Peptides against a protein of PDB entry 1IK9. Designs and how they scored, part 113

Target 1, 211 residues: chain A of PDB entry 1IK9
Amino acid sequence: MERKISRIHLVSEPSITHFLQVSWEKTLESGFVITLTDGHSAWTGTVSESEISQEADDMAMEKGKYVGELRKALLSGAGPADVYTFNFSKESCYFFFEKNLKDVSFRLGSFNLEKVENPAEVIRELICYCLDTIAENQAKNEHLQKENERLLRDWNDVQGRFEKCVSAKEALETDLYKRFILVLNEKKTKIRSLHNKLLNAAQEREKDIKQ
Target 2, 207 residues: chain A of PDB entry 1IK9 as posed
Amino acid sequence: MERKISRIHLVSEPSITHFLQVSWEKTLESGFVITLTDGHSAWTGTVSESEISQEADDMAMEKGKYVGELRKALLSADVYTFNFSKESAYFFFEKNLKDVSFRLGSFNLEKVENPAEVIRELIAYALDTIAENQAKNEHLQKENERLLRDWNDVQGRFEKAVSAKEALETDLYKRFILVLNEKKTKIRSLHNKLLNAAQEREKDIKQ
Target 3, 195 residues: chain B of PDB entry 1IK9 as posed
Amino acid sequence: MERKISRIHLVSEPSITHFLQVSWEKTLESGFVITLTDGHSAWTGTVSESEISQEADDMAMEKGKYVGELRKALLSVYTFNFSKESAYFFFEKNLKDVSFRLGSFNLEKVENPAEVIRELIAYALDTIAENQAKNEHLQKENERLLRDWNDVQGRFEKAVSAKEALETDLYKRFILVLNEKKTKIRSLHNKLLNA

## One batch from the design tools (peptide; made by RFdiffusion4, then SolubleMPNN)

Design b2_p17_1_s1 (from b2_p17_1, 9 letters changed)
Fold by OpenDDE base, seed 4:
Structure b2_p17_1_s1 (fold): chain B 211 residues (1-211), chain C 211 residues (1-211), chain A 17 residues (1-17)
Amino acid sequence: as target 1 above (211 residues)
Amino acid sequence: as target 1 above (211 residues)
Amino acid sequence: SLKKEIEELIEEYENFF
């Protein structure tokens, strides 16, 4: 079961932060349970797959698009753009929310809730879930941080080996070329010396032929 | 201001999860505010630096060690080892906690709390803090995940460049040595040929002198 | 470059011989 808790502001009580818990199995399309609380009272409603389908049909909206709007409204709360407005009557237990567009507001969904007899239990369970989520996220954070530090060390080690390899390649190339030039020049000198000896020997022989 | 919320079980109400919020500035040693809630009622107390010092003195415990025990008791809740036991009287508003050792239990601290007039506000603020902490931890986890993915890419890129550098160094060394050996052998052959020409010229000259 | 100097030295050698 997946769960999301969001903060919402009710049109009737804009000064009092409310919490909207949504719980669902696998996908929001298959239905969900909503719980509304003000920190003292709680109200719960179950929304079936049939009700979601009916609301989509009543709106003449494709079900996947409608569920996408439900997901934005109910799981994110009112985003910073006041795109969604939430209404709740404590007397009728009627919960409805609207999508506000530039020139049009329309009801996105409406649910009948029931007042929870023991709201303290719902609130305690909600706080427990928040604390569990914090602990899980902290453990994940610590793991990711340790992995980040490991990857950074491994990167630095390979980078340092790479830089040494580049420098060693350049040094090797330079050393080999210097040695090669030296040996070539020595052999060039020796060959020139031998050619001069041959020329001198030929000139001496031409002198001996000319008495 | 730092804050920690933990789950505790009261000896008087072991079936009802309570939440202990501790708030402090910089260090727990300088004093703290505790808030206890059962999801319906809330109780708050302020513990001064003087009270912490007095409790340490009364226990004949070094203040730093005592604050270390307070931190374990109040910020971690009862760990899985039932090392700390929490007691609260709703009538007297007296909160105390004990450290359980193998053969001895001793009172670690005691605080007078006051019943909060509007517990719903405290509970809403506590839930808000939990939701903010979840959002912050999620954002940090997403950041660390992206950074780990970046570092892994960067590591693979440097590793691949390093392997190419190693292979290029070996190829360069092999090519340079092959070229060098080839040229040396050619020059060695030419030097030998020139020496043989000199020897032949000398032998022909010795024949011409003997004739 | 040292490479070019070697190549020029090789060519001077081949042309001298």
Scores: peptide ipSAE 0.021, ipTM 0.832, DockQ to the pose 0.045; fails the geometry check
Fold by OpenDDE base, seed 3:
Structure b2_p17_1_s1 (fold): chain B 211 residues (1-211), chain C 211 residues (1-211), chain A 17 residues (1-17)
Amino acid sequence: as target 1 above (211 residues)
Amino acid sequence: as target 1 above (211 residues)
Amino acid sequence: SLKKEIEELIEEYENFF
């Protein structure tokens, strides 16, 4: 089961933060449970897949687009731009929300909620979920931090080995060329010496023929 | 200001999760505010640095060790081993906690709390803090995840360059030696040819003298 | 090894002369 808790402001009570919990299985489209609390009272309702489909049809909106707007409104809260406005009557237990566009506001959805008899239990469970989520996220952060430190060490090791390999390649090339030049020069000197000995021998033979 | 919220179980109400909020400036030793809630009622007390020092002295415990036990009890909750037991009287507003050792339990500390007149405000603020902490930890997780992905890409790049450098070094060594052998063999052949020409010239000259 | 062949070629060359 997936769950999201968001803070919202009601038009009727803008000075009191309310909390909207939405719980669903796999996809919001398959239905969800909505819980509203002010930290003293709580109200809960269930929204079925059929009700979501009916609201999309009544709005003449494509279902995937409608569910996308529900997700933005109910799971993200109003956001920084107050694009969504929330209304709740504690008397009628009627919850509705609107999307505000520049020149038009329209109702996005409405739900009948039921007042919870034991709001303290709902509030405790909500706080427990928040604490569990904090603990899980802290453990993930610690794991990711340790992995970052490992990856950075491994990167520094291979980078240092790479730089040594580059330098060793250049040094090897330079050393091999130096050795090659030395041996080639020795061979060249010996070839020159043998050529001079041949020239001298030929000149002596030409002198011996000329007596 | 630092804050920690933990779930605890009271000996008087073991079936009802209570929440213990502790808030402090820089160090727990300098004093703290304690808030207890059951999701319906809330109780708050302030503990001064002088009271912490007095309790450490009354226990004949070194202050740093005592504060270390306070931190384990009040900020970590009971933990998995029920090493700390919490007691609260809603009538007297008296909160106390014990450390359980194998054969002895001892009181670690006690506080007089005051019932909050508007518990809903305290509960809302507690939920707000949990939601803010979740959002901050999610943002940190997303940042660390992106950094891990970057570090892994950078590691794979340098590793692939390193492997290519190793292979290129071995190939360079092999190529340079092959070229060197070819040139040395050509020089050796030329030297042998010149030596044979000298020997032949010397043999012809020796024939011409005998002739 | 190719290194050993070069060393042997150098040695054979030094001994030839």
Scores: peptide ipSAE 0.020, ipTM 0.833, DockQ to the pose 0.047; fails the geometry check
Fold by OpenDDE base, seed 1:
Structure b2_p17_1_s1 (fold): chain B 211 residues (1-211), chain C 211 residues (1-211), chain A 17 residues (1-17)
Amino acid sequence: as target 1 above (211 residues)
Amino acid sequence: as target 1 above (211 residues)
Amino acid sequence: SLKKEIEELIEEYENFF
């Protein structure tokens, strides 16, 4: 079961925050349980897949698009200010909500709720769920923090090894070229010396032929 | 202001979850506001620094150690099962809690609370705080997740550059050495050829002198 | 190592001459 609790403001009671709990299985399309509370009273209703389909048809809206709008209205809390207007009659237990567009407001959905006999139990369960969610999110935060610290250490290790590898490559290349030049110059000097000896020997032979 | 909400079980009402809210400024030692609720009624009390000091003195406990035990009792929720026992009389509004050790239980603290006239407002504020905390923790989780993904990408990039640097170093060393050997062998052959020419020239001169 | 093999080849080359 998935659940979302959101703060809403009712048109009838703009001074008090209400809480809208929506609970569903896998998809909101398959139906949901809606619970409204003011922290004293609670009201609950079950919305079926057939009711969702009927509301979509009555609006001449494609079901997937309609469910997408329901998700925004019911799960996002008060979205950007005044995009959704929530209405509830405590007398009739009739809950409805409207989408406010620039030029037109339209009813997005309506549900009959039932007053809960023991609202304190619903409120306690709601607070329990919030505290569980806080604990889970804290544990996830601590895990992600530890993982980030690990990844940062691992990055620093590889970065330091990379920098050492670059420096060692440049040093090796420089050393090898220096040694090469030295050996090559020694061999060039030896070749020059041998050439000079050959030239001298040829000149001496030419002198010996000339008595 | 710091705040912590915890689930507790009262000895007087073991079947219903109560919620203990503690709010303080910087340190619990400077005093705190304690709020208890069952989701229908609420009770609040202010505990001063002087009361905390007096309770520590009455227990013959060092104040910092006492505050450390208060922090465990009041902020951890029900810690490991049964370490702290919470008691509340709705009639007297007297709240007290005991620490259960293996062989001895002792009173850790006691506070007089006052019944809140409008418990719904306290409950709404408590739920609002929970929802705010959930939203903040979700935003922190999303940030840490994005940072984790960044660090992982950065690690993979540096790791790939490091591996390329290692391979390029080995390839460079191997290529330089092969080129060295080739050039060195060419110079060796040239020096051998020049030595042979010198030996032949010397032998021809020795023939010309014998002649 | 190739380095050692070349150092040995350099030494052999220096001693040959």
Scores: peptide ipSAE 0.019, ipTM 0.833, DockQ to the pose 0.042
Fold by OpenDDE base, seed 2:
Structure b2_p17_1_s1 (fold): chain B 211 residues (1-211), chain C 211 residues (1-211), chain A 17 residues (1-17)
Amino acid sequence: as target 1 above (211 residues)
Amino acid sequence: as target 1 above (211 residues)
Amino acid sequence: SLKKEIEELIEEYENFF
C-alpha cells in the first residue's frame, strides 16, 4: 500500500491546518482511502475505481488525465499557487475540492467521509507513518552521503593517476628524444670521421700517381 | 531551535504508542522543552540547565555523560533493545524514565509536565514538523542522488581518459623505439659502406705499391 | 623487448668501432 499525507486548508476553517492522508494500492486509478484530520477529529472515506471512472465521465475528462488531476490535488498538498480549494462539512461529512484556473473554478471531486470513532488511533498511526518515513529517508540520506564521499575519493584517485600518466608520457617522450639525439650525433661524428679518412686516402693516392 | 520526535511506550499504557517531542537551543545541556502526546491529550514541561546540572550532581554523573544519556533516552526513541523505560502518571503529570542495564535499573530523569489545554494545536504542529522534515529530507535525497549520478559520470569520464593515456603512452614508446631502430639501422649500413670503401682504397694502394 | 633490442644494437654499434 502506498500513502501520502498533505497539509490542506479548508474554506470553512482556514486558520486550522488539516491533514489529508490518501492511501492506495499501486495506482490511484484502482481506488483509494482518504482520511482527513485536524489533530482532534478524523474522518475517513473510500473511493472505488468505479466512482473515479464515473467522476471522469461526468466531467467529460479522459480517465488518465482525471487521475492525474486527483494526484495533484490529493497527493501534492496545496501546491505553492493555491490551485486547489478544499471544502468540508463536519455536519454532512461531505468533502469536495475545486481546481481554480484563471477564469473558471470547477469541482474536481467530492467524497462522503465518515467520522472515525477513535480519532486518536488514526492520528497516532499517521504520526507513526511520518516518523517511519523520516527514519527511512534519513537512512537513505546517510547512505547516499557515504556513497558521494566514496565516489569523490575514487574520482580524486583516478584524476591524480591520470595527471601522473600525462606527466610520465611527456617525460618519457622527452627522455627518448634526448637519448635518440645523443646517439644520432655520435653516429654523425663517426660518419664525418670516416669521410675525412676516405678523402685523405684519395689525396695520398693522387700524390703517389703524380713522379 | 532543534527538535526531535520519538515513539515511546509508557509502562502504564504499553498498548498505546506515545510520542515524545524534545525541543532545545543548540545544545540539550542548556535546557529543553519536552512534550508528550497520545494523539488525543498532550502534556508539556520545561527543563532548565540548572535542573539538568542538579540531576547530574544527584546521580554523581559527569554533566556531559549525563546529557549524553538524556540524548539517548529522549532523542533516539526506544532503541532496539528497550534500554529505556518510560513512566507517566496522567493524574500527577509526573514523567520519569529509567535506564535498564543488565543487573541494575536506575532513574535517569524525572519531569513535571502540564496538561495542554489545546492538544489539537500541539498535535497539528507536531504533524506539520514531521511533514516539513520529510519534504526537506526528500529534497536532500534528490540532490544527493543527482550529485551521485554526476560524480559517477565524472569518474567514468576520467577513468576512460586515464586508460586512453596509458594506451597512448605504450603506443608512443613503441613508435619511438621502432623509428629509432630504423634510423640506427640506416646509419649502421652507411658506416659499413664507408668502411668497405676504405678497405678497397687501402687494397688498391697496396697493389700500386707492389706494382 | 624493443628497449633491449635497441640497447643491444647500441652495444653492437659501439663495439664495431
Scores: peptide ipSAE 0.020, ipTM 0.833, DockQ to the pose 0.046

Design b2_p17_1_s2 (from b2_p17_1, 8 letters changed)
Fold by OpenDDE base, seed 1:
Structure b2_p17_1_s2 (fold): chain B 211 residues (1-211), chain C 211 residues (1-211), chain A 17 residues (1-17)
Amino acid sequence: as target 1 above (211 residues)
Amino acid sequence: as target 1 above (211 residues)
Amino acid sequence: SLEKEKEELLKEYENFF
């Protein structure tokens, strides 16, 4: 079961924060349980897949688009200020909500709720769910923090190895070239010396031919 | 202000989850506000620094150690099962808690509470705090997740650059060596050729002298 | 260490010469 709790304000009670709980299986399209509370009273209703389909048809809206609007209205909490207006009559237990566009407001959905006999149980369960969600999110945060610290250490290690490898490559190349030049110069000097000896030998032979 | 909400079970009402809220400024030692609720009624009390000091003295416990035990009892929620026993009388509004050790239970603290006239407001504010904490923790989780993904990308990039640097170093070294050997061998061949020419010139000169 | 590998390779080079 998926669940979302959101703060909402009712047009009838703008000074009192209400809480809208929506619970569903896999997709909101398959139906949902809606629970409203003011922290003293609670009201619950079950919305079926058929009711969702009927509301979409009555609006002449494609079902997937309609469910997308329901998800924004019911699961976002106070979305962007005043985009969704929530209305509830405690007398009729009739809950409805409107989407406010710049030029037009329209009813997006309406549900009959039932007053819960034991609202304290619903409120306790709601608080329990919030505390469980906090604990789960804290555990996830601690895990992500530890992984983040691990990845940062691993990055610093590889970065330090990379910098050492670059410096070692450049130093090796420079040293090899210096040694190569030294040996090459020795061989060039030996070649020059041998050429001079050949020239001297040829000059001496030319002197010996000239007596 | 720091705040912690925890589930507790009262000895008097073991079937009903209660919620213990503790609120304080900087340190629990400076005093705290304690709020108890069952989701229908709420009770609140203020515990002063002087009361905490007096309870520590009455227990013959060092104040820092005592505050450390208060923090474990009041802020951990249901710690390890049954280490702390919570008691509350709705009639007297007297709240007390005991630490259960293997061989001895002892009273750790006791507080007089007052019944809140509007428990719904306290409950709504408590739910609001839970929802805000969930939203903050979700935002932190999303941030840590994005940072984790960034660090993983950066690690993979540096690792790939490091591996390329190692391979390029080995390839460069091998190529430089092959080229160096070729040039050296050419110079060695030239030296050998010049030595042979010198030997031939010396042999011809020795023939010219014998003639 | 990269320094030891450098020294070994340099010795192999000196012996080639």
Scores: peptide ipSAE 0.016, ipTM 0.825, DockQ to the pose 0.024
Fold by OpenDDE base, seed 3:
Structure b2_p17_1_s2 (fold): chain B 211 residues (1-211), chain C 211 residues (1-211), chain A 17 residues (1-17)
Amino acid sequence: as target 1 above (211 residues)
Amino acid sequence: as target 1 above (211 residues)
Amino acid sequence: SLEKEKEELLKEYENFF
């Protein structure tokens, strides 16, 4: 079961923050339970998939678009100020909400709620859910923080190995060239020595022919 | 101001989850406000730094140790089951809690609370704080998640550069050796050719002398 | 070690020359 609690302001009681709980299975389209509380009283209603379909049809709106508007109204809490207006009559237990456009408001949905006999239980359960959600989110934050610290260590380790590899490559190239130059110079010296021996032998032979 | 809400069970009402709010400035040692609620009624008390010092003295406990025990009792919520026992009389508004050791329980603290006239306002504010904390923790989670994704990308980038550097080092070494072998073999061939010319010149000179 | 192999290879080159 998925759940979202939002704070809303009722047109009839704008000075009192109300809490709107919506609970559903997988998707809001499959129906949901709506609970309203002022911290003293609570009201609950169940909205079926068929009612959602009927409300979409009554609005001449495509169902997926309508459910998308319901999601924004009921789950986002404060959208941009004044986009959604919430109305509730404690006498009739009739809840409705409107979407406000620049020049037009239209009713987005309406639900009959029932007054909860034991509002304290609903309020306690709501607070329990909030505390559980806080604890879960804190545990997730601690996990993500530890993972960030791990990733940062691993990055520094690879970076240091990379820098050592670059330096080792440059050092290797320099060393190989130095060693090669030494060996080449030895062989050049041997070639020069052999050429001089050939020139001397040719000069001695020319002396022996001239007697 | 710092704040912690915990769920507690009262010895007198173990079937009803109560919520214990503690609010303080910087440190619990400087004093705190304690609020208890059952989702219908609320009770509040203010505990001063002097009262905390007096309670520590009455217990013959070092103040820092005592504040450490207060922090565990009042802020941790459910410590290990049964380590802290909470008692509250709705009639006297007297709140006290005990630390349970294996063979001994002792009173850790006691506070006079006052019944709140408008409990709905306290409950609404408590729910608002929970919702704000959820939103803040969610925003922090999203930030940490994005940072994890960044660090993972950066790690993969450096790892790929490191692997390329290793491969480039090995390839460079291999290429340099191959080039050196080629140049060395050319010089070996030249040395061999010059030696053969010297041997031939010596053999011709020996023929000319025998002639 | 790569250094020993390099020294042996260099010595083989020196002795062949």
Scores: peptide ipSAE 0.017, ipTM 0.824, DockQ to the pose 0.036
Fold by OpenDDE base, seed 5:
Structure b2_p17_1_s2 (fold): chain B 211 residues (1-211), chain C 211 residues (1-211), chain A 17 residues (1-17)
Amino acid sequence: as target 1 above (211 residues)
Amino acid sequence: as target 1 above (211 residues)
Amino acid sequence: SLEKEKEELLKEYENFF
């Protein structure tokens, strides 16, 4: 089962933060359980896949688009731009919500809720779920932090090896050329010496022919 | 202000999860506000620095050690080993907790609480704080995940550059040696040719002298 | 290692020469 809790403001009680819990299996379109609380009272309703399909048909909206709007409204609260307006009557237990656009507001959905007999149990379970989620997220944060520290060490190690490889390549090239020049200069000196010996031998032969 | 919320079980009501909130400024030893709730009722008390000091003195415990035990009890709940036992009387509003060791249980502290007139406000604020903490931790998780993905890309980039540098060093060494051998062999051939010319000139001179 | 291999290769070159 998946769950999302959001804080909402009701049009009738804008000074009192309410909490909207939605619970579903795999996909929101297969149906969901909605729970509303003010920290004292709680109200719950079950919305079936058939009701979601009927509401989409009544709105003349494609089902996937309708479920997408339901998800934005119910799982995100009002959103950062107050795009969704929530209404609840404690007398009728009727919950409905609207999408507010620039020039148009339209009802996106409505649900009959039932007052929970033991709201304290629902509130305790909701707080438990929040505390569990905090603990899970903290453990994930600690894991990701340790992984970041590992990756940073591994990066520094490879970077240091790379810099050493670059410097070693340049040093190797420079040293090989220096050694090459030395050996080449020795061979050039030997060639010059042999040429001088050949010139001297030719001069001596020319002297021997001239008696 | 710092805050910690934990779930606890009371000895008198072990089937009902209670929530213990502790709020403090900078350090727990400077005093704190304790709030207990069952999701229907709430109780609050303020513990001063002087009361903490007095309780440490009455226990004949060093203040830093006492505050360390307070922190473990109040900020962690029972702990994973049920080391701390919590007691609360709704009639007297008296809260106390014990540390359970193998052969010894001792009272670690006790506080007078007051029943909150509007528990729904305290419960709503507690749920709000949990939801804010979830959102902050989610944002931190997303940031750390993006940082991990960055560091992994940077590591792969440097690793690939390092492997190319190693291969380029080996290839350079091999190429420089091959080129060096070629030029040296040319110089050896020239030296051998000059030696042969010198030998021929010496043989011709010996013929001219015998003639 | 690489310096030794380089010295051995240089000695092979010196002996070849």
Scores: peptide ipSAE 0.018, ipTM 0.824, DockQ to the pose 0.031; fails the geometry check
Fold by OpenDDE base, seed 4:
Structure b2_p17_1_s2 (fold): chain B 211 residues (1-211), chain C 211 residues (1-211), chain A 17 residues (1-17)
Amino acid sequence: as target 1 above (211 residues)
Amino acid sequence: as target 1 above (211 residues)
Amino acid sequence: SLEKEKEELLKEYENFF
């Protein structure tokens, strides 16, 4: 079962924050339980898959698109753009919400709720769920933070090894070239010395032939 | 201002989860506001720094140790070990809590609370705080998750560059040595050839002298 | 690239020779 609690403002009571709890199994399309509370009273209603399908049909809206609008309205609360307006009558227990577009407002959905006999139990359970969610999110946060710190250490270690490898490559290349040049120059000097000895020997032989 | 909400069970009402809200500025030592609710009624009290100091003195406990026990009791709720027991009288509005040790229970603190006239407002504000905390923790978790994904990519990139650098170093070293050996061998061959030419020239000259 | 640096250094060596 998935659950979302949102803050909403009712058109009838805009100064009093209401809380809209929606509970569903796997998808909102399969139906949901809606609970409204003002922190003193609570009202609940069950919305079936058939009611969702009927509301989509009555609106001439494709069911997947309609469920997508239900998700935005009921699970996000009033978005910062006042795109969704919530209405509730405490007398009739009739809850409805509208989507406000530039030139048109239309009823997106309507539900009959029932007043909860023991609202304190619903409120306590709602607060318990919030506290559990906070604890779970804190534990996840601490885990992600520790993992972040681990990854940063591992990154620094590899980066430091990489920089050492670059420096060691450059140092090796420089040393190999220096050694190569030294040995090469020694061999060039020896070759020049041997050529000069051959030239001298040839000149001496040409002198011996010339008596 | 810091704030913590905890679940507690009262000895008088063990079947009804109560919520203990504690609010303080920077440290619990400087005083705090305590709010108790059962989801229908709320009770609040202010505990001053002087009252905390007096309770510590009355217990013959060092203030820092006492405040440390207050933190464990009031900010953690009933730990899984039932080490702290909470008591509240709705008639007297007297709240007290005990620390249970193996052989001794002692009163850790006691506060006079006042019944809140509009408990719904306190409950709504408490739920709002929980929802805000959930949203903040979710945003922080999403941020840490994205940062972990970034650090993992950056680690893989540096690791791949490091492995390429190692392979490039080994390849460079091997190639430089191969080329060095080739050139060195050519120069050694030239030196040997020049020495043989010198030996032949010397032998021919020694033949010319014996003739 | 390391290959280009290696080719340039090879040419310097060949020209030194």
Scores: peptide ipSAE 0.015, ipTM 0.825, DockQ to the pose 0.027

